# Peptides against a protein of PDB entry 8PQO, part 15

Target 1, 252 residues: chain A of PDB entry 8PQO
Amino acid sequence: VLLKEYRVILPVSVDEYQVGQLYSVAEASKNETGGGEGVEVLVNEPYEKDGEKGQYTHKIYHLQSKVPTFVRMLAPEGALNIHEKAWNAYPYCRTVITNEYMKEDFLIKIETWHKPDLGTQENVHKLEPEAWKHVEAVYIDIADRSQVLSKDYKAEEDPAKFKSIKTGRGPLGPNWKQELVNQKDCPYMCAYKLVTVKFKWWGLQNKVENFIHKQERRLFTNFHRQLFCWLDKWVDLTMDDIRRMEEETKRQ

## One batch from the design tools (peptide; aimed at target 1 V25 C93 H114)

Design b1_p12_7_s1 (made by RFdiffusion4, then SolubleMPNN; from b1_p12_7, 5 letters changed)
Fold by OpenDDE base, seed 3:
Structure b1_p12_7_s1 (fold): chain B 252 residues (1-252), chain A 12 residues (1-12)
Amino acid sequence: as target 1 above (252 residues)
Amino acid sequence: MELTWERLKLIY
């Protein structure tokens, strides 16, 4: 098991982020070729549990069409089905990813708190002290070009070059996070993403767990760079506007 | 494996 807490600091408020996140997910989905193929939505409904209210989703990713024929022929039953269960109770979110074949031997869990701080809180997910000792805190700087793979880099999605016309935020220089403290009119938040990866196959555990973490980090980095650089597209939108956009996207 | 935006919708 490998645990890392990714801390993504953004020059937006927690309330703004809720809109920006949903917009950016929708926008990014439009740009993805082949999106939705092999995805089955089993559940998409509101939930209430222990005072937590939000949206619950259960999806299955069928990978049979996405792997070579020989892999499909040799794969055990359920090995090519990935289940994603998500509880979105913003500002808290939880996603659990499992595989039918691997059962308890495979788990990806992503738990996120969105807080109006600069990523300075320790153990926001309230882990036991012994478990917390094993968590690596990883800071993602959306302005740091060195954290972006060359193949993922786009100039129009570079926070170090972008300036919001509507808000005046950006471009984000090397010390932008420290400068936020002095900018009374610029809100900020941190997304604390605790990622738990479990892959219990002898000889492959560390390699696969580290690989998954690398992919998650890449995803978080690229997404939040987009979110910020699209600020002018979503900052004036309401949650009702977002809901309408989602409904329109579902009908296409 | 490339992460799909559908997966991203669950993460966020």
Scores: peptide ipSAE 0.061, ipTM 0.750, DockQ to the pose 0.136
OpenDDE base, seeds 1, 2, 4, 5: peptide ipSAE 0.053, 0.055, 0.061, 0.058; ipTM 0.756, 0.754, 0.748, 0.751; seeds 1, 4 fail the geometry check

Design b1_p12_7_s2 (made by RFdiffusion4, then SolubleMPNN; from b1_p12_7, 5 letters changed)
Fold by OpenDDE base, seed 1:
Structure b1_p12_7_s2 (fold): chain B 252 residues (1-252), chain A 12 residues (1-12)
Amino acid sequence: as target 1 above (252 residues)
Amino acid sequence: MPLTWEELKLIY
């Protein structure tokens, strides 16, 4: 098991981020050709549990069409079905990813708190002390180009170049986080993303767990760079506007 | 929203 807490600091409020996140997910989905094939939505309903209230989703990703024919022919039953269960109770979110074949031997869990701070809270997910001491805290800087792979880099999605016309935020210089403390008119937040990866296969555990973390970090970095650089597209939208956009995207 | 597997597809 490998645990890391990714801390993503943004020059937006917790309330703004809720709109920006949903917009950016919807926009990214439109840009994916064939992304809807092999996704089955089993459940999409409101939930209430232990004082947490939100939306529960259960999706299956069928990977049979995404792997070579020889892999499909050799794969055990259920090995190419990925289950995603998500509890969205913003500002708290939890996602659990499992595989039908591997069962308890495979887990990706992503737990996120969105807080109006600069990533300074320790153990925001309230882990036991023995578990918390094994968590690596990883800071993602959306302005740091060195954290972006060359193949993922787009100049129009570079926070170090972007200037918001609507809000006046950006561009983000090398010391933008320190300067933000002195800018009383600029809101800020941190997304604390606790990622738990378990892959129980002798000889491959560490390699696969580290690989998955590398992919998650890449995803978080690119997504939040987009979210910030798209600020002028979403900052004036309401939650009702977002819901309409999601419905339009599902019809395509 | 938590990063959905759909968001993971953007990486691969």
Scores: peptide ipSAE 0.069, ipTM 0.787, DockQ to the pose 0.389
OpenDDE base, seeds 2, 3, 4, 5: peptide ipSAE 0.065, 0.060, 0.041, 0.036; ipTM 0.786, 0.781, 0.763, 0.744; seed 3 fails the geometry check

Design b1_p12_7_s3 (made by RFdiffusion4, then SolubleMPNN; from b1_p12_7, 4 letters changed)
Fold by OpenDDE base, seed 4:
Order: sequence, then C-alpha cells, then structure tokens
Structure b1_p12_7_s3 (fold): chain B 252 residues (1-252), chain A 12 residues (1-12)
Amino acid sequence: as target 1 above (252 residues)
Amino acid sequence: MPLTWERLKLIY
C-alpha cells in the first residue's frame, strides 16, 4: 500500500472551484467521447449518510486502450474494467476504484478535502497517527512547467502565461503562492487529495503502485492547470448552468 | 499515454 497526499493550491475560492471543477470535467469529457472506450454509468443518485449529503456515482471504465502495454500484459482484457464508486459531498469527495478480477488485491482510493488555505493543514483526512506517518505530502504547483510532461504541455493551458480577463488573476509567476498571501482580493484554496493505492501482486506491488501515483499526479497537475486557464469560461457560471451542461453532455 | 480526461471522472 502506498499513500500520498497531493496538495494543489489554486488562486480560486472553494466555491469557485466547485463550478470550475465541474465545468472542466464536462469540457474534458466532450473532448474524449470520440475514443470508443466508454464510461458506463451504473448509478447516479443523491445520498445521505452520517450527516454527509452528496451525489453517489457508480461507473465502469473500460481501460484496454488507455493503459500501458505492460499493464495490459498483466491484466486480462476483462480485468481492465474498472469500477469507480464516488461520493461527492463537496467540499469533500471520496472515490473508490476497484477491479473485479483483482478483487481485494487492487484498490485506488482518492479522498479530497477542499480547504480555503495554502496547503498548511496536516492530516486533514484525520488518519491515525501511525498511518499519517507513512503519507508522503506532495505539492503540485500548477505554474511549475517542470511538473508537466512535454507531451502534455499546451501554451493555452499554461498558468504562467494565462491572465484572466474577468478576474485579473494570473499569470502565475514563480512566487505566486507567496504573493497570494498579500493579495487580499484574490481568493485561494488547497485541494488535499489523499491517494491510497494498493496492488497486492508479489514482485509488482511497488512498480504498479508508484506507476499509478505517477499517473494520478500527472492527471491532477494537468487538470488544475486547465481549470485555472479556463477561469474566464466558468467563473461567471452558476451551479445551475453547470447542471444544465452536465445534462446536455449526458445526452450526447 | 496521456491519461484521458475520462480518468478525471475517476477522481472527481
């Protein structure tokens, strides 16, 4: 089992982020629907549990074309169907990813808190002290070009080049996080993403767990860069606008 | 392989 807490700081509010996240997910989904590997939505319903209220989703992802050859060699074709169960109770979200073939030998759990801070909270997920000692905290800087793979880089998705016309935010220079503290009019938040990866196959555990974490980090980096660079597209949208967009996207 | 944004639906 490998645990890492990814901390993504953004110059947006927690409330703004909710809109931006949903917009960016919807926009990204539109760009991929042509690729033949479908997302099957089994369940999408509201839930209430222990005072937590949100949306529960159960999806199946077919990943046969989306995984590296070595993963495809390790996983039979049927084993690349990934079940995702997600509990979205913003500002808290939990996603559990499982595979029918691997059963208890495979788990990806992503627990996210969105907090109006600069990533300074320790153990925001309230892990046992012994478990928390084994968590690596990883800061993602959306302005840091070195954290982006060359193949993923787009100039229009570069926070170091983008300036929001609507908000005046950006471009994000090397010291943007430090400068943000002094900018009373610029909101900020941190997404604390605790990622638990379990892959209990002897000899492959560390390799696969590290690979998954590398992919998650890459995904988080690229997503939040896009989210910020799309600020002018979503900052004026309401949650009702987002819901309409989601409904339209589901019909396509 | 670029992680397709569909995988972002896994995270959010």
Scores: peptide ipSAE 0.059, ipTM 0.730, DockQ to the pose 0.158
OpenDDE base, seeds 1, 2, 3, 5: peptide ipSAE 0.036, 0.037, 0.036, 0.054; ipTM 0.738, 0.738, 0.740, 0.720; seed 1 fails the geometry check

Design b1_p12_7_s4 (made by RFdiffusion4, then SolubleMPNN; from b1_p12_7, 5 letters changed)
Fold by OpenDDE base, seed 1:
Structure b1_p12_7_s4 (fold): chain B 252 residues (1-252), chain A 12 residues (1-12)
Amino acid sequence: as target 1 above (252 residues)
Amino acid sequence: MPLTMEELKLIY
């Protein structure tokens, strides 16, 4: 098991981020071909548990069409079915990813708190001390180009170059996070993303767990760079606007 | 249906 807490600081409010995240996911999905193919939605319902109230989703990703034929032919039954269970109770979210074949030997859990701070809270997910001592805190700086792979870099998605016309936020210089404290009119937040990866396979555990974390970090970095650089596209939208956009997309 | 950030990783 490998645990890391990714802390993504953004010059947006927690309330703004709710809109920006949904917009940016939708936009990123449009830019990719084959999005949604092989996705089965089993459950999509409201839930309430232990004071947590939100939306629960259970999806199956059927990967049979997305792998080479020889992999499909050799894959055990259920090995290419990925289950995603998600509890969205913004500002708290939890996603649990499992596989039918591997059962308890495979787990990706992503738990996110969105807080109006600069990533300074320790153990925001309230882990037991013994568990917390094994968590690596990883700060993602969306302005740091060195954290971005060359193949993923786009100048129009560079927070160090972008300036929001609508809000005046940006560009983000090397010390932008420290400067936020002095900018009373600029909101900020941190997404605390606790990622738990379990891959119990002899000889491959560490390799696969580290690989998954590397991919998650890459995703979080690129996504939040986009989210910030798209600020002028979504900052004036309401949650109702987002819901309308989602309904329109479902009809297409 | 809208995707999550986590779902984007699974698709792309």
Scores: peptide ipSAE 0.141, ipTM 0.828, DockQ to the pose 0.312
OpenDDE base, seeds 2, 3, 4, 5: peptide ipSAE 0.094, 0.126, 0.115, 0.116; ipTM 0.807, 0.821, 0.819, 0.817

Design b1_p12_8 (made by RFdiffusion4)
Pose (drawn by RFdiffusion4):
Structure b1_p12_8 (pose): chain A 252 residues (1-252), chain P 12 residues (1-12)
Amino acid sequence: as target 1 above (252 residues)
Amino acid sequence: MSLMPLRLKNLL
């Protein structure tokens, strides 16, 4: 099983990231016809354990209505049921994604620490030493064009070409992280996203784990580029504004 | 916090 820690250094605060991430998930999914239908909340409750106080959820995403009929007929029972178990104690969160048919043999776990630093902490998740020694640290720079697939590139989602009206932040150059250390004002943070991918069937552990990690890096990069370029849309929102927009979207 | 809706969107 392969583990990688993706460090996403951002010119926002940890407080700002919480609102921005929630807004961005909802906004990026605004054009998807077929969003919300098929989402099932099995469990939604508070939890507390040794310093981590938060909200636990168990949700199922039914994909039967979103795939061709032949895919629904050919799919083994439960293969189209995607389980997501989430522990949200921001600035810490853990999500576990499984498939009902694959049980625990296909698993994607993301454990994230959101810290007010420049991604300089080591083993921020406090792994056992030997296990930590086998974790590759992967840095994601949202200003670096070379880290974006050409087919994914969109000028309107390029931090190198965006300047915030409300904050004046951006555009981001190759030295933006250096200018953060030399700066006393603009906030910054790093999301330490430790990703574990497990695929135990058919001897395809290595191929699937690598494919999933490459796709996770691509998603983390594109998502956080979008997040920064949307700073004017969400930076003035509070958490109460986010909860209100959630209840609003709940009516339909 | 999760990007799960976006993963499913990209998948489909």

Design b1_p12_8_s1 (made by RFdiffusion4, then SolubleMPNN; from b1_p12_8 with M4I K9A N10E)
Fold by OpenDDE base, seed 4:
Structure b1_p12_8_s1 (fold): chain B 252 residues (1-252), chain A 12 residues (1-12)
Amino acid sequence: as target 1 above (252 residues)
Amino acid sequence: MSLIPLRLAELL
């Protein structure tokens, strides 16, 4: 098991981020190859549990069309089906990813707190001290181009170049986080993403767990760069606007 | 909807 807490600081409010996240997820989904082919939504409903209220989703990602034919032919039944269960009780979110074939030997859990701070809280997920001491804190700087793979880089998704017309935010210079503290009119938040990765195959555990973390980090980096650079597209949207967009995306 | 962009499945 490998745990890391990714801390993503953004020059948006916690309330703004709720809209921006949903918009950016929807937009990113439209831009994916295959237009959502291979994604099955099993459940999408409100939930209430232990005082937590939110939206529960269960999706299956069918990877059969996304792997080479020889992999598909050799893959055991269920090996190419990934289940995503998500509890969105914003500002708290939890996602659990499992595989039908791997069962208990594979787990990705992503727990996120969105806080109106600069990533300064320790153990926001309230882990036991013995567990917390094994968590690596990883700061993602959305303005730092060195954290972006060359193949993922797009100039229109570069926070160091983007200027929001609607809000006046950006571009984000090298010291943007320090400058933000002095800008009373600019909101900020941190997404604290505790990622737990478990892959229990002998000889491959460390390799695969580290690989998954590398991919998660890449995903979080690119997503939040997009979220910020799309600020003018979503900052004036309401939750009802987002719901309409989600419905339109489901019909395509 | 999903708290993670659909691209996660492509990265795995």
Scores: peptide ipSAE 0.042, ipTM 0.765, DockQ to the pose 0.515
OpenDDE base, seeds 1, 2, 3, 5: peptide ipSAE 0.040, 0.041, 0.041, 0.038; ipTM 0.760, 0.763, 0.764, 0.755

Design b1_p12_8_s2 (made by RFdiffusion4, then SolubleMPNN; from b1_p12_8, 4 letters changed)
Fold by OpenDDE base, seed 4:
Structure b1_p12_8_s2 (fold): chain B 252 residues (1-252), chain A 12 residues (1-12)
Amino acid sequence: as target 1 above (252 residues)
Amino acid sequence: MSLIPLRIAELL
């Protein structure tokens, strides 16, 4: 098991981020190859549990079309089906990813708190002290180009180049986080993403767990760069606008 | 909608 807490600081409010996240997820999904082919939504409903209220989703990602033919032919039954269960009780979110074939031997859990701070809270997920000792805190700087793979880099998704017309935010210089503290009119937040990765195959555990973390970090970096650079597209949207957009996307 | 972009499935 490998745990890391990714801290993503953004020059947006917690309330703004709720809209921006949903918009950016929808937009990113449209831009993916295959237009949602291989994604099955099993459940999408409100939930209430232990005082937590939110939206529960269960999706299956069918990877058969996304892997080489030889992998598909050799893959055991269920090995290419990934289940995603997500609880969105914003500002708290939890996602659990499992595989039908690997069962208990594979887990990705992503727990996120969105806080109106600069990533300064320790153990925001309230882990036991012994568990917290094993968590690496990883800061993601959306303005730092060195954290972006060359193949993922797009100039239109570069926070160091983007200027929001609607809000006046950006571009984000090297010291943007320090400058933000002095800008009373610019909101900020941190997304604290505790990622738990479990891969219990002998000889491959560390390799795969580290690989998954590398991919998660890549995903979070790119996503939040997009979210910020799309600020002018979503900052004036309401939650009702987002709901309409989701409904329109389901009909296509 | 998913809390994680669909790209996660492509990254795995």
Scores: peptide ipSAE 0.044, ipTM 0.771, DockQ to the pose 0.491
OpenDDE base, seeds 1, 2, 3, 5: peptide ipSAE 0.041, 0.042, 0.042, 0.039; ipTM 0.768, 0.768, 0.769, 0.759

Design b1_p12_8_s3 (made by RFdiffusion4, then SolubleMPNN; from b1_p12_8, 4 letters changed)
Fold by OpenDDE base, seed 1:
Structure b1_p12_8_s3 (fold): chain B 252 residues (1-252), chain A 12 residues (1-12)
Amino acid sequence: as target 1 above (252 residues)
Amino acid sequence: MSLLPLRIAELL
């Protein structure tokens, strides 16, 4: 098991981020060829548990069409079915990813708190002290080009070049986080993403767990760069606008 | 807020 807490600081409010995240997820999904193909939604309902209220979703991702034919032919039953269970109780979110074949030997859990701070809270997910000692805190700087793979880099998604016309935010210079403290009119938040990866297979555990974390970090970096650079597209949208957009997308 | 379609595409 490998745990890391990714801390993503953004020059947006917690309330703004709720809209921006949903917009950016929808936009990113549209840009992916076949993004809806092989996705089965089993459950999409409100939930209430232990004082937490939100939306619960259970999706299956069928990867049979996404892998080469030889992989599909050799794959054990259920090996190409990935289950995603998500509890969205914003500003808290939890996602649990499992595989039918690997059962308890495979887990990706992503727990996120969105806080109106600069990533200064320790153990925001309230882990036991012994468990918290094993968590690496990883800061993602969306303005740092060195954290972006050359193949993923787009100039139109570079926070160091982007300036929001609607809000005046950006471009983000090297010291943008320190400068935020002095900018009373610019909101900020941190997304604390605790990622738990379990891949219990002898000889491959560390390799696969580290690989998954590398991909998660890459995803979080690129996604939040997009979210910020798309600020002018979503900042004036309401949650009702987002819901309408989601309904329109479901009808297509 | 499923980021998984993006994740799967990046993992494959």
Scores: peptide ipSAE 0.036, ipTM 0.754, DockQ to the pose 0.675
OpenDDE base, seeds 2, 3, 4, 5: peptide ipSAE 0.036, 0.036, 0.039, 0.035; ipTM 0.749, 0.752, 0.759, 0.745; seed 4 fails the geometry check

Design b1_p12_8_s4 (made by RFdiffusion4, then SolubleMPNN; from b1_p12_8 with M4L K9A N10R)
Fold by OpenDDE base, seed 4:
Structure b1_p12_8_s4 (fold): chain B 252 residues (1-252), chain A 12 residues (1-12)
Amino acid sequence: as target 1 above (252 residues)
Amino acid sequence: MSLLPLRLARLL
């Protein structure tokens, strides 16, 4: 098991981020997958449990059409079906990813708290001390180009170049986080993403767990760069606007 | 919120 807490600081409010995240997910999904092909939504309903209230979703991602034929032919039954269970109680979110074939030997859990701070809270997910001491805190700086793979880099998605016309935020210089404290009119937040990766196959555990974390970090980095650089596209949207966009995307 | 489609597209 490998745990890392990714801390993504953004010059947006927690409330703004709710809109921006949903917009950016929708937009990025359109650009990469061309729609919901191979995604089965089993459950999408409100939930209330232990004082947590939000939206529960259970989705199956069928990867059979996304892998080469030879992989599909060699893959064990259920190996290409990924289950995603998500509890969205913004500003708290939890996602649990499992696989039918690997069962208890595979888990990706992503728990996110969105806080109006600069990533200074320790153990925001309230882990036991023994567990918390094994968590690596990883700061993602959306302005740091060195954290972006060359193949992922786009100038239009570079926070160091982008300036929001609507909000005046950006460009983000090397010391933008420190400067933000002095900018009374600029909101900020941190997304604390605790990622738990479990891959219990002998000889492959560390390799696969580290690989998954590398991909998660890459995803979070690119996503939040996009989110910020798309600020002018979503900052004036309401949650109702976002819901309409999501409904339209589900029909495609 | 599901970011999985983005993740899977990049993993494959």
Scores: peptide ipSAE 0.040, ipTM 0.764, DockQ to the pose 0.676
OpenDDE base, seeds 1, 2, 3, 5: peptide ipSAE 0.040, 0.038, 0.039, 0.039; ipTM 0.762, 0.755, 0.762, 0.756

## One batch from the design tools (peptide; aimed at target 1 T95)

Design b1_p13_1 (made by RFdiffusion4)
Pose (drawn by RFdiffusion4):
Structure b1_p13_1 (pose): chain A 252 residues (1-252), chain P 13 residues (1-13)
Amino acid sequence: as target 1 above (252 residues)
Amino acid sequence: SPLKELELHRAAA
């Protein structure tokens, strides 16, 4: 099983990231016809354990209505049921994704620490030493064009070409992280996203784990580029504003 | 993508 820690250094604060990520998930999913239908909340409750106080959820995403009929007929029972178990104690969160048919043999776990630093902490997740020694640290720079697939590139989602009206932040050059250390004002943070991918069937552990990690890096990059370029849309929102927009979207 | 919303959850995680 392969583990990688993706470090996403951002010119926002940790407080700002919480609102911005929630807004961005909802906004990026605004054009998807077929969003919300098929989402099932099994469990939604508070939890507390040894310093980590937060909210636990168990949700199921039924894909039966979103795939061709033949896919629904051919799919083994439960293969189209995606389980997500989430522990949200921001600035820490854990999510575990499984498939009902694959049980625990296909698993994607993301554990994230959101810290007010420039991604300089080592083993921020406090792994056992030997296990930590086998974790590759992968840095995601949202200003670096070379880290974006050409088919993914969109000028309107390029931090190198965006300046915030409300904050004046951006555009981001190759030295933006250096200018953060030399700066006393603009906030910054790093999301330490430790990703574990497990695929235990058919001897395809390596191929699937690698494919999933490449896709997770691509998604983390595109998502956080979008997040920064949407600063003007969400930077003035509070958490109460976010909860209100959630309840609003709940009516339908 | 049928998994778009879920992919965004992972990205935000």

Design b1_p13_1_s1 (made by RFdiffusion4, then SolubleMPNN; from b1_p13_1, 7 letters changed)
Fold by OpenDDE base, seed 2:
Order: structure tokens, then C-alpha cells, then sequence
Structure b1_p13_1_s1 (fold): chain B 252 residues (1-252), chain A 13 residues (1-13)
């Protein structure tokens, strides 16, 4: 098991982020080829549990069309079906990824708290001390180009170059996070993303667990760079606007 | 996490 808590600091409010996240996910999804292919939505309903209220989704990702034929032919039954269960109770979100074949030997869990701070809270997910000591805190700096793969880099998605016309935020210089403290008019938040990865296959555990974390970090980095650089596109939208956009997309 | 759906889509590209 490999645990890391990714802390993504953004010059947006928790409330703004809710809109921006949904917008950016939708926008990014549109840019991807084959979006939604092989995704089966089993459940999409509101839930209430232990005082937590939100939306529960259960999706199956059928990867058969996403892998080469020889892999599909050799894959054990259920090996190419990924289950995603998600509880979205913003500002808290939990996602659990499992595989039918691997069962208990495979788990990706992503638990996110969105807090109006600069990533200074320790153990926001309230892990047991023994578990928490094994968690690596990883700060993602969206302005740090060195954290971005060259193949992923786009100038139009570079927070160090972007300036929001609507808000005046940006560009984010090397010390932007420290400067935020002095900018009383600029909201800020941190997404605390606790990622738990378990892959219990002999000889592959560390390799796969580290690989998954690497991919998650890459995803979080790129996504939040986009989210910020798209600020002018979404900052004036309301949640109702987002819901309408989602409904329109579903009709397409 | 909405990002995971995106990640899976990206993995298929």
C-alpha cells in the first residue's frame, strides 16, 4: 500500500472551485477522443450517510476496447472491468476504484477535502497516527513548470503566463503562494487529495503503485493548471449554469 | 473524483 496526500493550492475560493472543477472536467473531457466510450453508469443518485449528503455514482469502465486485441484475448475474466464508486459531497469527495478480477488485491482510493487554506493542515482526513506517519505529503505547484512533462506543456495552460482578465489573478510567479498571504482580496484554497493505492501482486506491487501515483500526480497537475488558466471561462458561471451545461451535454 | 473518469479516458487514448 502506498499513500500520498497531494496538496494542490489554488488562487480560487472553495466555492469558486466547485464551479471551476466541474467546468474543467467537462471541457477536458470534450478534448479527449473516445470520451465516455466503455463507461457504464450503474448508479447515479443522491445519498445521505452519517451526516454526509451528496451524489453517489457507480460506474464501470470497460477497458476491452481500450487495450490491444491480444491483451483482451489473454486477459482473465473481469480483469478489464474497472469499478468506480464515487461519493461527491463537496467540499468532500471520495472515490474508490476496484477491479473485478483483482478483488481485494487492487484498490485506488482518492479522498479529497477542499479547504480555504494554504495546505497547512495536517491529517485533514483524520487517519490513525500509525497510518498518517506513512503518508507522504506532496505539494503540487501549478506554476512550477518543472513539475510538468514537456509533452503535456501548453503555453495557454501555463499559470506562470496566464492573467485573468475578469479577476486580475495571475500570472503566478515563483513565490505566488507566499504572495497570496499579502493579497487580502485574492481567495485561496487547497485540495487535499489523499490517494491510497494498493496492488498486491508479487513482484509488481511497488512498480504499479508508484506508477499509479505518478499518473495521478500528472493528472492533478495538468488539470489544475487548466482549471486556473480557464478561470475567465468559468468564474462567472453558477452551479445552475454548470448543471444546464451538463444536461445539454447529455443530450448530445 | 471526476478526474478519475478523465484519467481512464486518457489511458484509452
Amino acid sequence: as target 1 above (252 residues)
Amino acid sequence: DPLHELNLELAGT
Scores: peptide ipSAE 0.112, ipTM 0.783, DockQ to the pose 0.145
OpenDDE base, seeds 1, 3, 4, 5: peptide ipSAE 0.112, 0.124, 0.091, 0.068; ipTM 0.785, 0.802, 0.782, 0.758; seed 3 fails the geometry check

Design b1_p13_1_s2 (made by RFdiffusion4, then SolubleMPNN; from b1_p13_1, 5 letters changed)
Fold by OpenDDE base, seed 5:
Structure b1_p13_1_s2 (fold): chain B 252 residues (1-252), chain A 13 residues (1-13)
Amino acid sequence: as target 1 above (252 residues)
Amino acid sequence: SPLKELEYQLAGT
């Protein structure tokens, strides 16, 4: 098991982020070829548990058509079905990813708290001290180009070049986080993303767990760069606007 | 990539 807490600081409010996140997820999904193919939504309902209230979703990703033929032929039954269970109780979110074949030997869990701070809280997810001491805190700086792979880099998604016309935020210079403390008119938040990865195959555990973390970090970096650079597209939208957009997209 | 869609959904949840 490998745990890391990714801390993503953004010059947006927690309330703004709720809209921006949903917009950016929808936009990113549209940009993917064959979006939605092989996705089965089993459950989409409100939930209430242990004082947590939100929306619960259970999706199955059928990967049979998305892998090479030789992989499909060699894959055991159920190995290409990925289950995603998500609890969205914003500002708290939890996602659990499992596989039918691997069962308890495979887990990706992503737990996120969105807080109106600069990523300074320790153990925001309230882990036991013994567990917390094994968590690596990783700061993602959306303005730091060195954290972006060359193949992922797009100038239109570079926070160091972007300036929001609607809000006046950006571009984000090398010391933008420090300068933000003195800018009373600019909201800020941190997404604390605790990622738990378990892959219990002998000889492959560390390699696969590290690989998954590398992919998650890459995803979080690119996603939040996009979210910020798309600020002018979503900042004036309401949650009702987002819901309407989602309904329209589902009908297509 | 098809797997990237899954990744973005994970990031958004």
Scores: peptide ipSAE 0.042, ipTM 0.761, DockQ to the pose 0.747
OpenDDE base, seeds 1, 2, 3, 4: peptide ipSAE 0.041, 0.037, 0.038, 0.041; ipTM 0.764, 0.752, 0.753, 0.761; seed 1 fails the geometry check

Design b1_p13_1_s3 (made by RFdiffusion4, then SolubleMPNN; from b1_p13_1, 7 letters changed)
Fold by OpenDDE base, seed 1:
Structure b1_p13_1_s3 (fold): chain B 252 residues (1-252), chain A 13 residues (1-13)
Amino acid sequence: as target 1 above (252 residues)
Amino acid sequence: DPLKELQYELAGT
């Protein structure tokens, strides 16, 4: 098991982020080709448990058409079905990813708290002390180009170059986080993303767990760079606007 | 788009 807590600091409020996140996910999805096929939505309903209230979703991703034929032919039954269970109770969210074949031997869990701070809270997910001491805290700086792969870099998605016309935020210089403290009119937040990866396969555990973390970090970095650089597109939208846009997209 | 959730949580999927 490998645990890391990714802390993503952004010059937006927790309330703004709720809109920006949904917009950015939708926008990124439009740019993907071959998406949507093989996805089955089993459950999409409200839930209430232990004081947590939100939306629960259960999806299955059937990967049979996404892998080479020889892999499909050799794959055990259920090996190419990925289950995603998500509890969205913003500002808290939890996603659990499992596989039918590997069962308890494979787990990706992503738990996120969105807080109006600069990533200074320790153990925001309230882990036991013994577990918390094994968590690596990883700070993602969306302005740091060195954290972005060359193949992922786009100038129009570079926070160090972008300036929001609507809000005046940006560009983000090397010391933007320190300067933010002195800017009373600029909101800020941190997304605390605790990622738990478990892959119990002899000889491959560490390799696969590290690989998955590398991919998650890459995703978080690129996504939040986009979210910030798209600020002028979403900052004036409401949650109702987002819901309407989602309904319109479903009809297409 | 049912891929929205996975796209946010998993890179390359």
Scores: peptide ipSAE 0.079, ipTM 0.789, DockQ to the pose 0.274
OpenDDE base, seeds 2, 3, 4, 5: peptide ipSAE 0.075, 0.065, 0.065, 0.065; ipTM 0.785, 0.790, 0.792, 0.792

